# Ledger of designs, part 63: peptides against a protein of PDB entry 3WG5

Target 1, 218 residues: chain A of PDB entry 3WG5
Amino acid sequence: LAKNIVYVAQIKGQITSYTYDQFDRYITIAEQDNAEAIIIELDTPGGRADAMMNIVQRIQQSKIPVIIYVYPPGASAASAGTYIALGSHLIAMAPGTSIGACRPILGYSQNGSIIEAPPKITNYFIAYIKSLAQESGRNATIAEEFITKDLSLTPEEALKYGVIEVVARDINELLKKSNGMKTKIPVNGRYVTLNFTNVEVRYLAPSFKDKLISYITD
Target 2, 218 residues: chain A of PDB entry 3WG5 as posed
Amino acid sequence: LAKNIVYVAQIKGQITSYTYDQFDRYITIAEQDNAEAIIIELDTPGGRADAMMNIVQRIQQSKIPVIIYVYPPGASAASAGTYIALGSHLIAMAPGTSIGACRPILGYSQNGSIIEAPPAITNYFIAYIKSLAQESGRNATIAEEFITKDLSLTPEEALKYGVIEVVARDINELLKKSNGMKTKIPVNGRYVTLNFTNVEVRYLAPSFKDKLISYITD

## One batch from the design tools (peptide; made by RFdiffusion4, then SolubleMPNN)

Design b1_p12_6_s3 (from b1_p12_6, 5 letters changed)
Fold by OpenDDE base, seed 1:
Structure b1_p12_6_s3 (fold): chain B 218 residues (1-218), chain C 218 residues (1-218), chain A 12 residues (1-12)
Amino acid sequence: as target 1 above (218 residues)
Amino acid sequence: as target 1 above (218 residues)
Amino acid sequence: SAGVILEVISAS
């Protein structure tokens, strides 16, 4: 049985291979303690597609529910962050956050112009993001539009359009609102009903390595 | 005397030399018609610093009030967009938008990691953003923190901290709330009291060139 | 200031 423990960790900044290591470490700790869930407070402008895909896979392989919480106000789950959120067991957003802007690019030229991804790559990510939405029972049309229209949504719009499950101002409100919700994707082949009654909240801090990498990438 | 005309135009996407051309064109049209103001609906992830500085200069040289409106919900005045906003005669934000994240970078490496700007460049932009805030009577401490802490704010926070002047859901509410406000910077050496009583709203569309560039950069 | 980028959203 899951302990009445919920872990909370923060992932901020660019999505890289190091972000994967953070996800892996945090989820592993929560798995080891047989936590009810882990909440990842996410604030990202995006990052590498390969790292994003690995993170999505790591979340999908989690033995416990992984809740992506776009937090604090002003944070975003932009681009890669949206994919990660859509691949998660539950998405929450704080008021004043955003989600979307998922158009793939190859990078930036020296002049700061976007190097466009060829249509084949764009189409790959359209298919990919739609699959994440479909698997999680979220709005696949909007997921596609995150790419095709470079759409960004408020929490209220994302909730309204069925992209996310919760709008919450803080962890306590998130726990309260998500209590009794089912995960949008399976955990070990089962949809889990979240039980956040009388839970202990444990905060995970970045490792020294995580801090150093954040310092180098931030 | 200004006609009771308010122009509304949209600028979306990366801040580039083409974005400067859009600002210049839109402001010039509104100047030619002796409009009461132009509202620029801004949604940007940022872009080039040189283009941003030119845009700020163009706004400051405007013969009419230039109102930056972060719109629609989900939009951002991120990075370069924040500087542009801080350089404008009035800042408005729609609920669910964001402003901030102004840390300068040199670019992105092949691995998607940020190439950090040297301290000299960072310090230059700290001084620059603080000057924009000070000249407009906005919060220079928060302006600095947009860089030093990579801070992003909600409309409510930005209003609360004295970064922006208006939170408005739409153009009509913006006009209503900003009616009778003074510009935060001078127009032709004078602080202008906005008069939005019985104004005609005229929408400016992107030129064909603007659309093409948006398509290439989007 | 040429070559400095002020951007939030990076690569997919």
Scores: peptide ipSAE 0.054, ipTM 0.345, DockQ to the pose 0.198
Fold by OpenDDE base, seed 4:
Structure b1_p12_6_s3 (fold): chain B 218 residues (1-218), chain C 218 residues (1-218), chain A 12 residues (1-12)
Amino acid sequence: as target 1 above (218 residues)
Amino acid sequence: as target 1 above (218 residues)
Amino acid sequence: SAGVILEVISAS
């Protein structure tokens, strides 16, 4: 029997291998407790594409629904964060957040200028982000434009264009609005109808390691 | 029955979340096949501390011995690579390789200058690298000096100082020299005596993803 | 914030 528990955890900052570890840890805890879902409060300017792809894979392998919530106001699911969101079971955004800007780069030059990705790489990520959108029943055209036009959307625009599923001011509104929604991707091969009626919300604190690496990266 | 198989895989370039994925994939394949060991041919200038710590953890969680082999000649286990090596079951180096230079930095400024890590971070990594050395029965004083003096060692020096276990010109010499050695850290809570008598060597090719991300990062 | 980088510091 699924426990009427919803976990909430925060992932903030650059997408790295450490971010993967955070996702893995948080999802694993929620899986072990057979939670109804885990909500990841995401605020990221982006990060490493490799870490992003692994996070997407980890989400897709989750035994429970993983909800990406771009939160709080002022937060972003920028670049890698958008890919992660598109690979998740449900996307929510708080008012005053953003999603998009997914153009790959090779890095920054010594003068801080962007080293552009070659067309082959850009095209790979176009195909990849479109696949995530298509597999999740989200707007693949906009997903492509997140790269080709460096498009960034408000929550309201993202909802309008079918990129996200929920605009919510807080966790309570998110749970209320997402109650009865089907996951946008399968959980163990099945689309799950979310049941957030009378759920206990459990906040997962960052581990000591999580705090350290956030401290080191900030 | 352990198969008389030794896997060999290459990890080259910056230590990132993708590098973690490579380690995870390679070790998982070798675990699934109940290999005698996996040899990771490592050539890295370093990379992200968070990814490094996760790689160390993945190695320490391995169900089989993970041998770090700094290879080919000219390769390095620099910075993050040194930590990874110190977290492994056995370290080997080819002649003409290097290990060390482990001072943490926060990053590079827009002009390419190094942003120094605050003493608190440096001290954290000193404690961490010393713990890896101590847990593996390797030279913790030299491990500290990899940070405090930015020390880099030749294979011969590293062997002399008890940082590494083997100097080997190739995989065949590595297998020959490491045969009968005990792992420097436990495998499933036990120190394993390596048996490389009549082993089949299997090379793991990089996945399409591996090739792509190496292509993107190079 | 830039994550801690463990890399060979090329002497500037």
Scores: peptide ipSAE 0.043, ipTM 0.362, DockQ to the pose 0.092; fails the geometry check
Fold by OpenDDE base, seed 3:
Order: C-alpha cells, then sequence, then structure tokens
Structure b1_p12_6_s3 (fold): chain B 218 residues (1-218), chain C 218 residues (1-218), chain A 12 residues (1-12)
C-alpha cells in the first residue's frame, strides 16, 4: 500500500561521489517505505560530472518519484545541479533561486582561472543535457543554452520556458501545486500521477557521515 | 535448435582489457547456449583504443548477433563506446543517452589538459571508424564527424542520421522494435534476421572479478 | 607507446 508519505531530504554543496551516496541513501529509504515521492531540497554550485551522471541514473532507476526542489531562497541548481534536475521526475524552484550555468570545465588553475573543457567534452554534455530535456519533455533548446551560453534562469523564467514544472515558496506549496502532475519521466516504466492528498511529510536527516563530508567539502 | 534465448549483460565504465574479457565472456556464454542474440547494455565514457579494437573484433567474430544497447537513461557510448557500437550487429539507445565524441587522444597531462593525438593517429581512427560505418551500412559521414568535430548525438539524432537502428526505453521495447531487423554486419558470414518472438530473456551477472574491477575503476 | 585513449573525462 502506497503510504501517503513524502520524504524530504536536503542535499547541499558540491556534487561528488559522496553526493551520489546521499541520493542513493535517501531514495532507497523512500523506496523501502513505499513513499509517494521524495523531495530533494537541492542547493549546489555544481561538481563532478561523473557523480552527476551517476546521480541522474540513480534518480531514473528510482522506484518512486524524485522531485528536485531548488531550495531555500538563495539556493541554486547550478551546473551539475541542473543536469540532476533535468534527470528527475519533477523540478521545482523556490523564488529567489537559480538554475543553469552548465558549461563543463576541466577545473580551475592555481590562479582560479577556468580550465576550459575541450570541444569533445562540451559537445558530449550538450548532447547529454539535450537528451535529458527531450526525455523529460523539457526545453531542449534552453538546455543546450545552459551550456553554450552558460545561461542561468530565475524560477519564473525556467517555468515560462518549460525547463521546470513548479515554482513554490515552501514544501506545502510544492505539494499543493505538484498534486495531480504527471512525472516528467517514468517511474518503473510508467508515468506516475503524483498524489499528495493527505500526505505525511517526513524529513530525512543527513547521516553523521553526510554531515562530516559536507563539512569538509564546504 | 536456436533456443529462443536472448542474453542481456551490462558493461559499464572505462574500456580496458578487462572490458574485453567481459565482452568475450558474455558473448561466449551466449554462443554456447545458441542464443538468438546477446544485448550488451553499454555505459562507457570510453577508454583504451587497443581494447576497443579487440572488442570490435570479438563482436565481429561472434557466432550470434551482438546488440549494443546504450542503457540506462543517462548512459553513453562515448568515444571507444561508439566504435564498439559501430562494430556491432545492431545499435540501440535508450532515451536520455548519448553516442559520439570519438576524437582520439594520447592522454591527459598532469594539469588535466588533453594530450592531442598526432595527425597520424587521428587519421588512422578516422579511416577505422569510417570503415566500421561503411561495413555496417551506417552513416560514415557522421562517423567521421564523431572524430573531426567531436560530435555527440542524442538517440533521436543518431537514429535520424542512420548511425543507430533503434531507440528503445527498455529491453522489451528493444526486442519488439528489433524483431525482424537484419543484422547490420554478418554473423558467420550471413546477415541474420533477428527473431525475438517468444524469447526468454536471461540476464548475465558480472563475475566477482567484473564487479571488483568495475568498482576500482569507478 | 602511450596507448591511444578514446575517453571523455569528467568535467566538473
Amino acid sequence: as target 1 above (218 residues)
Amino acid sequence: as target 1 above (218 residues)
Amino acid sequence: SAGVILEVISAS
């Protein structure tokens, strides 16, 4: 029996292999409890592409809907965070957040300058991000421009352009607005209509390890 | 008697000599069991050119059709993976995957910069990838551009341009869509019409060694 | 001979 439970968990900071572990843990808990969905409150400047791709796969393999919620105000789903969002079942943003800036780089030089990714890598991620957008029925043109123009959007712009599905101030408004929406990608091969009627919201706390690594990487 | 068996195996990660061993093992099992085909769920960022060439040869020497399936969503057949795919009897991609980015490199410098391959090597792989495309009746122009432009494609683009044969969301859809297709290269000297009517799908698990090496190379 | 690499390296 689908428990009318919605999990909420926070993922903040750089996208790393550890962030993958957080996603995996949180989604697994929600799956095990047959939750209606999990909402990931995401605030990231980006991070590693490999970790990002693994996270996207983990989301897409989820037995339950995974909602990426760029939260709180001032947060971003920047770079890798945008890919993660585009790979998810539903994207929401709080007012005062941002999404985009997806141009891949190789890193930073000692002087803090960007080491540009070669065209090979850039083109790879253009194709990849476009595929995520296309698969989810989101704006593939804008997805490409997140790279080619290093575009960043407000929630209102992202909604208007069909990049995201919901603008919500808080979890309650998110649940209200997303109630009855179909997932933008399938859950176990089926597009699911979200049912947030009479749901219990359960917050997942970071593990001790999660806290420690988050602290070290901040 | 052709057992109406289709094997499915996953190959993920860098293309190495170990990846060759995986291909060889999986194909051998499927051959021994007189399978109708083997589907390799491929997710790779690329790897070693020598291993790639050996894998292509192993596929071409297969007694059964080898289908490369870029899967799951978010996966890629990048670089070496594209060559492998082009050397196979049929290419399928899941939505949200990518193919391409085939420019050869010598490696990475300590600063993370790409060490470019000399023109001699680049031209060799241009000729090689074109030959794979031509032999399989796939788009040789795009195959060349995978190198010269470091092009990456979505599944829909790849299908449209005649690089791949199938876009499929899952194994069942793949079997359905590829049923009745001819292999793009011969199996034991003959183009085979795939028959996926009343097939049993058998999943091959990675060996312990496969798991260990995959874990180390991730 | 440094083996030719056909790889996409993760960009951050």
Scores: peptide ipSAE 0.032, ipTM 0.324, DockQ to the pose 0.111
Fold by OpenDDE base, seed 2:
Structure b1_p12_6_s3 (fold): chain B 218 residues (1-218), chain C 218 residues (1-218), chain A 12 residues (1-12)
Amino acid sequence: as target 1 above (218 residues)
Amino acid sequence: as target 1 above (218 residues)
Amino acid sequence: SAGVILEVISAS
C-alpha cells in the first residue's frame, strides 16, 4: 500500500551529471518510501544534453510519479529543463515562470556569439523533443517550436497549448489541482491516477555532497 | 620514444561530466600517440565540483603532460576552472584572461542571491585548493584567497604570484616559453622536462557526440 | 565532443 506521502525537492542551476545524481537520489528516496509522488521544484537555464537525456530516462524509469514544478516565480525550465519536464509524469508551473527556449547550440564563440548546431543535430533534438511530447500526450507542435522558433511560454500559454498540466502558486495548490489527474506517462507500465488526499508533504534537502558540488559549480 | 607531437584541444563552457568526457577523450588520444604534451585551451565560468575533481584526477593520472591554457583573450579559468588549472602539469594564460573566483556556493536563491556554502564545505575546498597548489609548487596563499576573497587575477599577477607558469599570446609563444620547463606535478611518478623543439602541433576537434552534447547543454 | 548545450544563458 502506497504511503500517503509526497516528497518535494529542489533542483536548481545548470543541468549536469550532478543534476542527474540529484534526480536519482531524490527519486530513489521517494521510491523506497513508496511515496504517492515526488515533486521536483525545477529552476534551470538548461545544461548538458547527455545529462538531460539521462535524467529523462531516470524519470521514465521511476517507480513513482515524478512531477516537475517550475518554481518559484521567476524560475524557468529553460532548454534542457523543458526536455526534462516533457519527459515527466506531470508538469506544473508557478505564475511568473517560463518554459521553452530549447534550440540546441554547440556553444559560444570567442566573441560570445552562439555556435549553431548543424542541421543533423538540430533535427535530432526536434525529433527527440517531439517524441517526448507525443509520448506524454502533450503538444508536439509547440515542442518543436521550442527549438525551431526558440519559443518561450508563460504558464498560462503552456497550459492553453497543452504543454503542461497545472498552473499553481504553491505546493498546496499544485496538490489540490493535480489530485485525481492521470500521469502523462506510465509508472511501471501503468498510467497512475494521482491521489493527493490527506498526503504528508516531506521536503528533501540536498546532501552534503550536493551542497558541495553546487558550491563549486556556482 | 615519445613522438614530437603536441596536441591542442579546446574545452569551453561549464564544467560538467561531459567536460570530464572531453578531457578523458583528448588526453587518451594524446596518450595513445605518445605526445610530448596536450594543451587544453580552457574557457570556463566554472561548474560542478564533482566533475572538477574527476577532471583533476584524470589530469593527474595522465601519462603525458597536460597544459591548461586559459585562452583566448577574454576567456577565464573561473571557479572550477582554477582548480583544474592548479591540478595540471603547467598553467598558461593569454593576455586579457583571468583566473580565480573560486568561492564555493550552494547555488542561487529564488531572488538570484548566492546561497553561501556552510563553513564545513568552504573549509573543505580551501584545504583542497591549497593542496593542489602545494602539490604543484604554486602559491597556496593565493589559492586560498581565490576562495576567501573571491580573488581574480590577471595573467601577469598570476605569474608574479606564482600561480601560473606562462603568459603567452598564442600556442607558438606558449611552446617557446614552456620549452625546457619541468611539469609542476609528476607524469607517471616523474617530473617531466617539456621538449617542444621541432614539435608537430595537432589540433583535436570535438567528436560528434561532443558537439551534440554541447548543443544540448547550451 | 562539443557537448550539445541546451542552456539559455541569460545574457546579463
Scores: peptide ipSAE 0.126, ipTM 0.399, DockQ to the pose 0.103; fails the geometry check

Design b1_p12_6_s4 (from b1_p12_6, 5 letters changed)
Fold by OpenDDE base, seed 5:
Structure b1_p12_6_s4 (fold): chain B 218 residues (1-218), chain C 218 residues (1-218), chain A 12 residues (1-12)
Amino acid sequence: as target 1 above (218 residues)
Amino acid sequence: as target 1 above (218 residues)
Amino acid sequence: SSGVELEVIGAS
């Protein structure tokens, strides 16, 4: 039987409209090739809430499962990355990664201090992140605490608390552990059981533009 | 004769996909109402190169003149904001504002240090910013130096060097000074002569989403 | 205006 395709792509750096373009491009390729799933190796310190919301929406509109994999060791799905993960069909983390720290901020002052978001904004994102967690059957209390306590978790804690689904050292372990798991949100209105038995892994390189932009926002 | 409409909207903070959404929304409203122009009061420290490129493209696709006005005093069109300005139909600056500092960076290290872009990335943006300057009939040498020297200019310097078209204290002075100016890039394939005689100024408030997002990235 | 940032962990 022809091997089902699993795509793997990397998204690294701050979350922006280019990060949206990367997600959209990667997911679109995987959709066009009728992939079993796409795994996005995510390493982000955070970024833009708008780009994040658009990325979440793009993931939710995906015709195939989108797996967010916080990778490599030392990587994070910080801030915006947490929302993206919580909006995805499956979350995996490598050992030595982190997730959380989701406070909305107005930005950074010239001295590097955080400009706090008004309560209305904070409350909007509390509601939003809780919605993502609830819709995905993930821990909405912890999702709220990613904002209210600026909480960050290890992979082991995140798994323990039901924030994520997999801890995996590499793509092979991820595929092995996630095989037979159901997507945490629907794909085309249905929860899909992942089938990573006899798959071909295809790596999507960043486009020249994607590389260029990682070089401007890394 | 019915007054021609000029829209004025504010875009403040880092450049992102939401900033694109703001530009798109504002320009779309002004296009729908057959405005004589839209003035975007811009105050940005920079942001995302992708969002910037998308914003530039959206401005270039505008059916009406888009005037970038670096405002208020103390504001900047820094980094990405400079590219946006250089991609626009007219640039104005208020006294006490700045433009430039366009070096692409990979981002900030955990210690707040800038991660330098690889030479290939820097060279791409040199080519890009020079293209914007050349296409708009603005100073391409200075545009390059916004990167290669991380140059920043005052409004008076920027005007002197042919980077911008207007120095104005307020919207009324901007309208007065820019009246009869030709757009620096075409509108619908034609260079337009601005007509700000007998205009109605309409301010576009940020949407709730725009405000919410300004509260999260201000 | 509308540019929401979520905190960048590791940006000082």
Scores: peptide ipSAE 0.080, ipTM 0.371, DockQ to the pose 0.133; fails the geometry check
Fold by OpenDDE base, seed 2:
Structure b1_p12_6_s4 (fold): chain B 218 residues (1-218), chain C 218 residues (1-218), chain A 12 residues (1-12)
Amino acid sequence: as target 1 above (218 residues)
Amino acid sequence: as target 1 above (218 residues)
Amino acid sequence: SSGVELEVIGAS
């Protein structure tokens, strides 16, 4: 019998291999405790495509539902964060957050200008982000436009266009609104109906290593 | 009986979670084939501290000797690359390469200026890099100076100061000079004497994913 | 080194 537990953890900053370690650790804890779900409060400006792809894979391999929650107000699931969200079991956003702007770039030049990715790479990520959207039953056209138009959306727009599933001000509203929803991707090969009736919310703190690397990445 | 095989693979660009995947894949192939060693031709300007730490751990867990070879001429094992090298079983450098410049930074500001790491983080990486040097019997004072002075060394200086073990122009000279050397850290709990007498050199190519991400990281 | 960074938006 699944414990009536929902974990909440924060991931903030650039998406890196350390962000992967954070996701892996947090999901593993929640899996071990047979949690109903884990909510990741995500605030990221973007980051590395490789780390993003590994994080998406780790989420997809989760034994429990992983909810990406763009939080707090003022936060974003920008760039890599959008891919991660689209790869997750449920996406929520707080009012005053944003999602999108997913252009692959080769980096920044000395003058701070973007070095454009070659068409082959751009096309790869277009295909990839569309696949994430399609697999999750989310808007693949908007997912493509996150790249091709560098589009950013508000929570209300993202909900309206079918990019995300929930707009919520806090964890309590998120749990209330997402209760009885089906996951947008399978958990252990099955779409799970979320049961947030009488759940215990447990917050996970960053490890010492997490704090150290947040200091390295912030 | 160990096969008389030495693998050679290249890792180029920023140290990221994908660089970890490359190390893991290449070392795994060499482990599966019971190779005498793998030589990683490393050319990196640095990258993420988390990816670096995971790569170091993966090298230290290797079932075979991992030789970091700063190659070709003009290449560097800069920043994260120096930590990786110091965590390896043997370090070699080609003439015209460099090692060092290991200052931890939080990133770059909008104007391209370095955001300095707080003292607590700098001290952590000082302790970490010194531990890598001490565990490998390499110069811990110079390892510290790679951070505190942002020191960069030539191959000849690095050899002289006991940071590295070999200066070699090519793989053949590297094999010749390192033949009969003991690994600077243990392999499966034992210091291994390298046997490069009558070895077959096998080059590993990047996977399609590696190429895509090299296109993504280059 | 053109590592595909997914655009870091708001890297101040």
Scores: peptide ipSAE 0.081, ipTM 0.353, DockQ to the pose 0.136; fails the geometry check
Fold by OpenDDE base, seed 4:
Structure b1_p12_6_s4 (fold): chain B 218 residues (1-218), chain C 218 residues (1-218), chain A 12 residues (1-12)
Amino acid sequence: as target 1 above (218 residues)
Amino acid sequence: as target 1 above (218 residues)
Amino acid sequence: SSGVELEVIGAS
């Protein structure tokens, strides 16, 4: 019996155009192999709004379920990472991770101070993050507060408030807990019931390009 | 007689946080050596708004005049590059270069189509680009049209309309033409008269980091 | 509190 394949890939660091390329590559590989799902182990402090929106769109266009897993412990889905998670088919978090802190900024000044976004931009992202939450049947009020209060949540709080679907220590627990769950957004226009019975886990490695960029940005 | 030093550095490609680091490094070197000015040979298709705003701020905080020179022929100060230029102490362009096309976008979709910025964002950047033009005594109406009409100008048009100060074929012509000009914005709270009499031109090379990032983004 | 960047990205 052909084992259902689940891909696992890591995305770590700032959300950039390069991060989009990683998401696209990883999802494409999993799509080509008709995987049951791909799990993206996400650890990000945030990044670019454009790249974020493109990543969300790429996830929403995926032919397979894309699970965002805030992993390992100590990781975050901060800022752009929260939007990406809210745009995904399922969100999981490992214990000791965080999600939220989504305030749009214009950048950092030379002294490291935040350049605040004008109300117009802030209001745009409030509307956007609320839409992601609503589309995914997640807590839109908390999604708004990720901006208005720059709120960060623990996995337990995020689960409790209906921001995420799973708290899991590792991939095996994630697969076990998410088995039989419906995707929070459609896959090809349909809500998919995840089938993680008798799955083969395949780990995707970063490309040479992926490794090279991480070396420069660190 | 200690020759007045003018630094020349190149910034090419997308405006990113890394581009900010390049600007900061180059300007800092020139500041440390009490240069008469630094000329940044700029060739950019655009990039990030945050990085752009930080670069503008870094230029405005410079202890020495920062001259943006759209160079070589065929180069552009497009989008973010226009803002950077408008935020600088002097703008020069080589023949066959362009400036403008400043319409803000949210990014590119997977199909390469532009994701349009909402009116709120567009209006913010209209106000911002007009402020840069006004602060520098440049044409704020044309600056607005760089967004509203996505206008691009030739060097001759940009000079004619009071967007830029110099059209020059090379560094020597730039130095000759800009000698005795006042900076369009203050340096340390004062409008500086450029003194390019008996100058030594020093070229700054990209750092190893600079070279490595360009290698990966190409 | 790592200041989280949701950076508004610029022009075409």
Scores: peptide ipSAE 0.063, ipTM 0.321, DockQ to the pose 0.527; fails the geometry check
Fold by OpenDDE base, seed 1:
Structure b1_p12_6_s4 (fold): chain B 218 residues (1-218), chain C 218 residues (1-218), chain A 12 residues (1-12)
Amino acid sequence: as target 1 above (218 residues)
Amino acid sequence: as target 1 above (218 residues)
Amino acid sequence: SSGVELEVIGAS
């Protein structure tokens, strides 16, 4: 029996148009190979709202399940990363990671102080993050509090509150725990039951362009 | 008599954090040399709101007059470029340039369609752009219409409506026409009368980093 | 169409 392929790729750093290109490339590869799923190992402090919304849309249009995995220990799905996770087919977190802190800002001033988002912008993102939670059957109250209280959660708290689906130490534990789960959003109009029986894990590396841009933005 | 120095630098392309670094570097050089002014030759289709606000703040904190010059013919100060111009000590435009089209968007969807800004965001930028116009004694009604009507103006229209101060074909004409003008906003708490008598024009080139990032983002 | 791109989401 041909092994089902599960792709794994890493996305690290600020969410930008380049991060969108990474998501698009990785998901496209996995789609072309008719993978069972792709796991995106996510570590981000946040980034651009436009890029985030495009990434969410790309995930929602995926022909295969996209699993966001906040990994390794010390990683975060902060701000834009939380929206991306909530827009995905399954969220997993490793122990020692975090999710939340979704308060929108207009940027940083010259002295590094935050330029606060006006209530009008904040309310837009409250509605948006709640919609992502509701569509995925995740905790919309906590999703709102990621903004209104700048709340950050541990994996254990996020699981308890119904924000995420899996706590896993590594890819093997993630595959074991998510096997037989349904996607939290549809894939091609249907909720997919994940089948991680007899799977081959295939790692995708960043392109040279990916590495260069990361180096320039770090 | 030691010639007053006028610096000239070019900023072209999308407004990003890197564009902020360019503005900061160029203004800092001109400040260090106690220049009479710096002229920034601006050609931009727009860009990031955070970077734009930081650039405006950097200009407003400048120890010397910062003149935004929409140049050469075919250039624009579109979107973020208009805000930057309105935040500056003097605006000039070359014939065949444009200013305006300041409607905020959240970004572009995967199909290239615009993701519209919600009314809440639009109203924030209306208030912001009007404040820049009011503080500089420029046309706040037209500044609002740059958003609400997505209005773009020619140099002649922008001058007529009191959005800009100078129409000039080149740096020499700009210096001649702006000589004896007062800055539209204060420099170190005072309105400066520009003295372009017996000036030396000094051109600043992009750094190697500036060139490389422009190449990657183009 | 020159849009002010809102980089609205930065985590502190």
Scores: peptide ipSAE 0.026, ipTM 0.350, DockQ to the pose 0.790; fails the geometry check

